# Designs tried in a protein design run: peptides against a protein of PDB entry 7RZF. Part 102

Target 1, 358 residues: chain A of PDB entry 7RZF
Amino acid sequence: PFQEEHLKQLYKIVPIKDIRNLYVTFPIPDLQKYYKSNPGHYLGHLIGHEGPGSLLSELKSKGWVNTLVGGQKEGARGFMFFIINVDLTEEGLLHVEDIILHMFQYIQKLRAEGPQEWVFQECKDLNAVAFRFKDKERPRGYTSKIAGILHYYPLEEVLTAEYLLEEFRPDLIEMVLDKLRPENVRVAIVSKSFEGKTDRTEEWYGTQYKQEAIPDEVIKKWQNADLNGKFKLPTKNEFIPTNFEILPLEKEATPYPALIKDTAMSKLWFKQDDKFFLPKACLNFEFFSPFAYVDPLHCNMAYLYLELLKDSLNEYAYAAELAGLSYDLQNTIYGMYLSVKGYNDKQPILLKKIIEKM
Target 2, 358 residues: chain A of PDB entry 7RZF as posed
Amino acid sequence: PFQEEHLKQLYKIVPIKDIRNLYVTFPIPDLQKYYKSNPGHYLGHLIGHEGPGSLLSELKSKGWVNTLVGGQKEGARGFMFFIINVDLTEEGLLHVEDIILHMFQYIQKLRAEGPQEWVFQELKDLNAVAFRFKDKERPRGYTSKIAGILHYYPLEEVLTAEYLLEEFRPDLIEMVLDKLRPENVRVAIVSKSFEGKTDRTEEWYGTQYKQEAIPDEVIKKWQNADLNGKFKLPTKNEFIPTNFEILPLEKEATPYPALIKDTAMSKLWFKQDDKFFLPKANLNFEFFSPFAYVDPLHSNMAYLYLELLKDSLNEYAYAAELAGLSYDLQNTIYGMYLSVKGYNDKQPILLKKIIEKM

## One batch from the design tools (peptide; made by RFdiffusion4, then SolubleMPNN)

Design b2_p14_6_s4 (from b2_p14_6, 5 letters changed)
Fold by OpenDDE base, seed 1:
Structure b2_p14_6_s4 (fold): chain B 358 residues (1-358), chain A 14 residues (1-14)
Amino acid sequence: as target 1 above (358 residues)
Amino acid sequence: MSPFELLRERQAKF
């Protein structure tokens, strides 16, 4: 495990690729034995959330970060890490200290709110759905994975242990959250801007880096992170499916889509699933407009409209994606294409939100 | 993808 001398360190790393990344790493206890409560997953779900009032939403609003991922990572037997990783903009590379301050403000918000059983229940439900309707994996890869995880889980639970949550453990959530402190931080910044400014070379890959102690003033600034009123817990995810009923196959079910509605303004084709028998649907809409592709201006305006529409849907897109729903919006030479896919139960909710924004 | 799977895929590329 990292000793105290390895904490409060900043690494400036030169990548081979033109990438800008920030890694904020916290040593944490080994959580493997707590897989039934998975407190690291709970915290990763909240810290990595992309909805309104999330850490990512605020950092994106400032133009500093493109993507954020938060969660536990395996280290070695007896210890783990909690890592917050962000893809930095060029501007974000100049504001790393402030980005990390916002991370600690969000963490402080989580401390102030305390562990939420409803958030755990949503994680439990999402994972249960993911397990129940898990797609078939390639046998070779799946067998190798299962063989590996047999070292960590009982034989009886080996198939379920990565998915099924059983116990809400607020004590363990607080225990992990207590490790997410400035005094326990390791920071790595990955950027080509450090080329020629490094003094060390990594032994195995020859990666050039510089190691510096984080100034005590900076640590103190992060320790004094206030409650930022922009940070909020997510709202309940309305897209989590609760109905998994599979309707009986219709007697007249055809192997091809049947035309079930024909009007001057719309045609509707329907095909029942006769192969997979999953509580999933694919809704595809083609919107026709004589103006969508009439000239280069209209084509670009139709493109811009869809990009703005996608941007306006980002808040719902993440919550829907977590719940196993997806949408796609594309320009066509005839107009626009919309696809909505996933669990059929909550598709009408997502579709309604898309249409209300259109 | 869960935030966790994205971490695994990005870290497996380094």
Scores: peptide ipSAE 0.008, ipTM 0.524, DockQ to the pose 0.243
Fold by OpenDDE base, seed 5:
Structure b2_p14_6_s4 (fold): chain B 358 residues (1-358), chain A 14 residues (1-14)
Amino acid sequence: as target 1 above (358 residues)
Amino acid sequence: MSPFELLRERQAKF
């Protein structure tokens, strides 16, 4: 495990690829024994959230970050790490201290709100859905994976332990939050801009890097992170499926889509699933417009319209994706294509929101 | 975990 001398360190790392990344790492206790409550997953869900009022949403609004991942990572037996990783813009590379300040402001918001049982319940429900409807894996890979995780979980739970949450443990969430402090931080910045500015080479991979102590004034700045009023907990995810009923096959079920509605304004084809028997559907809509491809101006206007529509739907996209729903919007030579896919239970909600934005 | 392991796992996945 890292000793105190290994904390409050900054690593400037030269990548082989032209990438800009920030890794903010906290040493945490081994949470493996707490897999039934998984407090690191709870915190990863919130810190890594992409919805309105999230850490990522604010950092994107500043133009500093493209993507964010938060969560626990295995270290070795007896310790773990909590890592916040971001993909930096060129501008974000200049604002690393401010990005980390925003991380600590968000963590401070989580402390102020305290552990939320409803958030745990959403994580539980999402994981239960993911387990119940887990896709088939290649047997060789799956068997090898299961054999590996038998070292960590009871035999009777080995299939469920990575998915099923059982216990809300606010005490463990607080315990992990208490480790997410500036005095416990290790920062790594990855950028080609450090080429020729490094003084060390990593032994195994030859990676060039520089190690520096983070100044005490910077640590103090992060310790004094206030509540940023832009940060909010996510809203409840309305897209989490609750109905998984599989309707019986119709007696006249055709192997191909049947035309079930034909009107002057719409045609509707339907095909019942006769193969997979999953509580999932694919809704595909083709909208026809005589103006969509009439000239270059209209074509570009139709493109811009869809890009604006997609942008306006970003607030729902992440919550829908977490719940196993997806949508796709494309321009066609005839107009517009919309697809909504995933668990059928909440597809009407997502579809309604898409149509209301159109 | 070294900051370097995190880098390589990502560089290998992309």
Scores: peptide ipSAE 0.014, ipTM 0.526, DockQ to the pose 0.071
Fold by OpenDDE base, seed 2:
Structure b2_p14_6_s4 (fold): chain B 358 residues (1-358), chain A 14 residues (1-14)
Amino acid sequence: as target 1 above (358 residues)
Amino acid sequence: MSPFELLRERQAKF
């Protein structure tokens, strides 16, 4: 475990690849024994959320960050880490102190709101769905994974322990959140811009780096992080499937799509699943427009339209993606293609929202 | 992907 002397440190690291990353790391207690409540997953879900009022949404709006990941990481027996990792823009590399300030403002928002049982329930439901409809893995990889996790979980729970949440533990959420403080931080900035500005070499990989103490004034600035009114808890995820009914196979089910509607304005083909028997569907729409590919200008306008449409759907689509729904939008020589895939229960909600934005 | 699954995938890339 890190001692006090290892805290409040800044590492400037030179990568081999042209990447810009920020790692904000906090030492936390070993949460392994609390796998049934998984308080680190609860906090990772909120800190790493991509919806409106999230940390990522605000940092993206400033042009500082492309992606954000938050969650627990194993250390060794007796300790873990909580890590917030962001992909930095060139501008974001100049605003690292302000990015970390926003992280602490979001963490302060989580303290002010307190643990939310409904958020835990959503995490529980999402994980239960992921477990129930888990794809078949390659036997070699699966066996090796199971053999590894047998060191951490009871034999009777080894298949479920990484997925199924059982207990809402607000006390443990608060305990972890109390470790996410500026006095406990370790910061690593990864950028080629530090080339020729380092004084140390890592022993195993030869990575060039510089280690510096974070100034007490910067620590105090982060400790005094106020509530930022732009940060909000996510809304309830309306896309979490609740109906998993598989309709019986029709007696006249064809092995190929049947034309079930033919009109002057639309054709509809349907094929029932006769192979997988999953509560999932694939909805595919081809929209025809004589203008979509008439000339190079219209082709580029149709492309730009789809890029703007995708951008307008990003924050809303995140909740659908978490629930195992996806969409795709593509230009065709005839017009536009839309695909909606995933659990059939909530597909109409996602489809409606896409069509309302079009 | 959940932020946690993204961490697992990124950890598998290191």
Scores: peptide ipSAE 0.008, ipTM 0.519, DockQ to the pose 0.265
Fold by OpenDDE base, seed 4:
Structure b2_p14_6_s4 (fold): chain B 358 residues (1-358), chain A 14 residues (1-14)
Amino acid sequence: as target 1 above (358 residues)
Amino acid sequence: MSPFELLRERQAKF
């Protein structure tokens, strides 16, 4: 495990690929024995959240970060890491200290709010849905995966242990949050901009890097992270499916989509699922507009409209995606295409939000 | 985890 001398370190790393990444790593206790409560997943869900008031949302609004991933990662036996990883913009590479400050502000928000049982319940429900409706994997890969995880879980739980949450443990959430402190941080910045500025070479891969102590003033700045009023806990995910009823096949079910509505303004084709028997649907809408492709100006306006529409829908997209819903919006030569896919229970909610933004 | 192990995992996903 890392000792005190390994903490408060900054690594500047030269990648082979043209990538810009920040890794903020915290040593944490081994959480493997707590898989039924999975406090690291709870924190990863919140820190990695992409909705309004999230860490990512704020960092994106500043133009510093493209993507964020938060969560626990295995170390060796007896210890783990909590890692916040971001994809940096060119501008974000200049603001790494401030990005990390925002991380600690968000962590401080989590401390101030305390563990939320409803958030745990959402994680539990999401994981239960993911388990229940898990797709068939290729047998070879699946068997190899299961054989690997048998080293970590009881035989009876090997199929469920990665998914099913059982116990809300606020004490363990707080215990992990107490490890997410500036005094316990390891920072790695990955960028080609460090080429020719490194003094060490990694033995196995020849990776060029520099190691520096993080200045005490910077650590103190992060320790004094205030409550940033822009950070909020997520709202409840309204897209989590609760109804999984599969309707019986209609007596006249056709192997092809049947025209069930024909009007001057709309045609509707319907095909019931006769093959997969999943509580899922695919809603596809083709909107016809005589203006969409009349000239290059209108074509570009239609494109711009959809890009703005997609941007305006980002607040819902992540929550929907977590719940196994997706949408797609595309320009066509005839107008616009909208697709909504996933669990049928909450598709009307997502569809309504899309239509309200249109 | 070394910073290098993190790099390898991302490089393997892309």
Scores: peptide ipSAE 0.014, ipTM 0.527, DockQ to the pose 0.072; fails the geometry check

Design b2_p14_7_s1 (from b2_p14_7, 7 letters changed)
Fold by OpenDDE base, seed 4:
Structure b2_p14_7_s1 (fold): chain B 358 residues (1-358), chain A 14 residues (1-14)
Amino acid sequence: as target 1 above (358 residues)
Amino acid sequence: EKLHTFSKDVEKIT
């Protein structure tokens, strides 16, 4: 376990690759025994959320961060880490202290709101869906993975332990959240900009780095992180599927898409799944406009329209993705292409939102 | 969420 001397440290690391990353690490207790409640996953889900009012949304709006990942990581025996990792922009590299301040503001928001059972339930449902409809893995890789996790889970639970949540434990969520404090932080900044500015070399990989104590004034600044009114808990994920019914094959099921509707304004082809038998669908729409490609101006306007539409839909993209739904919008020479893919249950909701933004 | 993004470089320093 890290001692107090290992806390409040800043590492400046020179990567081999041209990458800019920030790792904000918190030592936490070993949560392995709590896999049925998985409080680290709950916090990782919220801290790593990409929707409106999320940490990532705010950091992206400032142009400081491209991606964010939050969650628990295994440590040595008897302890774990909670890590917030962000991909930094060039500008973000100059604002690391402020980025971390925003992290603590979001964490403070989580403290103020307290543990939410509905969020746990969504995590439970998402994980249950992921387990139930897990794709076939390559046998060799799967066996090796299972052999590895047998060290951590009972044989009877080895298949389910990574997925199935059973218990809402607000006490454990609060316990982990209480470890996410500035006094318990380790910061690593990875950037080529530290080349020639390091004084240490890591023994195993030859990674050049510098270790510095984080100034007490900076720690205090983070300790005094106020509630930022831009941070909000995510809304309920309306895209989480609840109906997994597979409709029986139609008697006249064709091996190819059949034209089931032909009107002056629309043609509809349908092909029932006769191979996978999953509660999934692919909805593909081709919109025809004689104006979409008539001249360079209209072509560029059509492009701009889709970019703006995509931007307007970004608020739903993450929630849809978490729920196993995706959409795609593309310009075509004839107009526009829209696809909606994933679990069929909530596709109408996503489709409606897309159409409302169009 | 599973932290998949650990560069090998940081894993040993943390």
Scores: peptide ipSAE 0.019, ipTM 0.583, DockQ to the pose 0.109
Fold by OpenDDE base, seed 1:
Structure b2_p14_7_s1 (fold): chain B 358 residues (1-358), chain A 14 residues (1-14)
Amino acid sequence: as target 1 above (358 residues)
Amino acid sequence: EKLHTFSKDVEKIT
């Protein structure tokens, strides 16, 4: 257990690789017994969200952070950590205090809004989908994993415990959120820029680091984090599948795609799944334009168009990905290629949004 | 849920 002397500490760490990372760590109680409600997952889902009004969206808009991950991590027996990890830009490395301020502003927003049952329900639904349609793992790896988690879960629940949420526990969410405070923070900054500026060496790996107390003024600044109006809770994820019906194989189903529509402006090929029997589809569209590759100017314009289109779709990309949908847009010598993959139920919604931006 | 792949370098200092 970290004692008070181990809190409010800043570690400057020299990496072997050329990486810039920030780790903001909070000691939290052991949540293992609360796996049915998983309050750490709820908070990780929100803090690690990549949609509009998220922490990452704001930090990216400032050019300070590339990626963000939030969640619980196992610690020693009886202790866990909640960690917010970001990949820092060169500019972000200069604004670590402000980055952490924004983290606390987002956390303060979560306190102000309180626990949301609909967010829990989305997490529950997403995890249930992930469990139901889990890919086959290599037996040796899977058995070893299951053997490991048998220490934490009843035998009857060992297969479901990591996935199936059963109980909405706002009290536990608030309890964990109450641990995410500046007075309970440990900060680690990883950068080669600290080379030659360290005074300690880690015993096991020889990692060079410097430990410093975070100034009380900085802690107080973070404690007084106001509500930032840029931070918003996510909207409901419209891409979460609810229909998993598998249509029976047609008697005339061919092992190859059949041409089902042939017109002057379009050809449509269809193949029913005869192998996997999953509620998934792959939609592939090839758009032809005589202008796409006629000269270097048009080629670059077509490229720029797709980059702008991808950028305009970023607001949906994360929510779609969480729901097991993906899209891809590529330039071709004949025009452009679009693919939409994943659960078939909400593919029309994603496709419609893509076409409306196009 | 991006699993925190903490680089081995940072996991042991905390």
Scores: peptide ipSAE 0.021, ipTM 0.590, DockQ to the pose 0.095; fails the geometry check
Fold by OpenDDE base, seed 3:
Structure b2_p14_7_s1 (fold): chain B 358 residues (1-358), chain A 14 residues (1-14)
Amino acid sequence: as target 1 above (358 residues)
Amino acid sequence: EKLHTFSKDVEKIT
């Protein structure tokens, strides 16, 4: 475990690749025994959320961050880390202190709201879906993985332990959240901008770095992180599938798409799945407009329209993705293409939202 | 959960 002397440290690291990353790391207790409640997953889900009022949404709005990932990471035996990692913009590299302040403001929001059982239930449901419809892995890799995790889980639970949540433990969520404090932070900034500004070399990989103590004033600023009114808990994910019924094959099921509707304004083709038998569908829409590609102006207008439409749908995109739904919007020379894919149960909800924004 | 591909280099320093 890191001693107090290893806390409140800033590492400036020179990467081989042209990348800009920030790692905010907190030492946490070993949570392995709490796999049935998985408090680190709960916190990772919220901190790593990409919807409205999320940490990422705010940091993106500032132009400082492109991507964010939050979650627990295994350490050595007897301890773990909670890590918040962000991909930094060039501007974000100049605002690392403020980015971390926003992280602590979001963490403070989580403290103020307290553990939410409905959020846990969503995580449970999502993980149950992921387990139930897990893709077949390569046998060699899968057996090796299972053999490794047999050291951590009972034999009876070894297949389910990484997925199935069983217990809502608000006490454990609060315990982990209490470790996410400025006094317990380790910060690493990875950027080529530190080239020639380092004084140490890592022994094993030759990575150049500089280690600095984080000033007490900066730690105090983070400790005094107020509630930022821009941060909100996510809304309930309406896209989580609950119906997994597979309709029987129609007696007249064709091996190819059949034309089931033909009108002056629309043609509809249908193909029932006869191979996979999954509660999933692919909805593909091709919209035709004689104006879409008539001249460069109309082409650019059609492009701008789709970019604006995508932007207006960003509020749903992440929640849909978490629930195993995706959409795609593309310009074509004839008009527009829309695809909606994933679990069929909530596809009508996503499709309705897309159409309402169109 | 987007799998954090931590660079091995960063993992040893952090």
Scores: peptide ipSAE 0.018, ipTM 0.576, DockQ to the pose 0.090
Fold by OpenDDE base, seed 5:
Structure b2_p14_7_s1 (fold): chain B 358 residues (1-358), chain A 14 residues (1-14)
Amino acid sequence: as target 1 above (358 residues)
Amino acid sequence: EKLHTFSKDVEKIT
């Protein structure tokens, strides 16, 4: 367990690769026994959220961060870590203190809102979907993994324990949130900009680093993190599938797409799944416009339109992805291509939103 | 919660 002397430390690390990363690490109790409620997953879901009002959305808007990951990590026996990791821009590297302030502002927002049962339910549902429709793994790797996790879970639950949430435990969520404080922080900044500015070498890998105490003034600034009005809890994810019914194969099912609708304005091809028997669909739309490629101006306008459309859909992209839905938009020489893929249940909702933005 | 594989360089200092 980290003693007080190991907390409030800043590590400046020289990478081999040209990368810029920030790791904000908190020691937390071992949560292994709480796998049925998984409070670390709940917090990781919110802190790592990419939707409007998220931590990442705000940090991206500042031009400081490209990506964000939040979650629990196993430590040594008897303790864990909660880690917030961000990919830093060149500008973000200059604003690390402010980035961490925003992290604590978001954590303060989570404290102010308190644990939300509906968020837990979404996590539960998402994990249940992930478990139920898990892809086949290589048998050797899978068996070795299962053998390893038998040390942590009852035999009866070994297959489900990493996925199936059973208990909403707001007390455990609050307990973990109480560990996400500036006085418990360990910060690592990874950048080549620290080359020649380090005084230590890591014993195992020869990584060059400098260790510094975080100034008390900076800790106090983070402790006084107020509510930032830009941070909001995510909205309910409307894309989470609830219907997994697989329709029987039609008697006249063709091995190839069949033309099921032919009109002056549209052709529709359909192929029923005869191989996978998953509650998934692929919707592909090709839009034809005589203006798409008529001249350089129209081509550039069509490109600009599509980029604007993509930008307007970003608010749904993350929620759809979490729910196992994806979309793709591309310019073609004939017009535009749209693809919607994933669980079929909520595809109409996503498609409607796309069409409404078009 | 994609635990992005911490760059091998940082996984060991933490």
Scores: peptide ipSAE 0.017, ipTM 0.584, DockQ to the pose 0.097; fails the geometry check

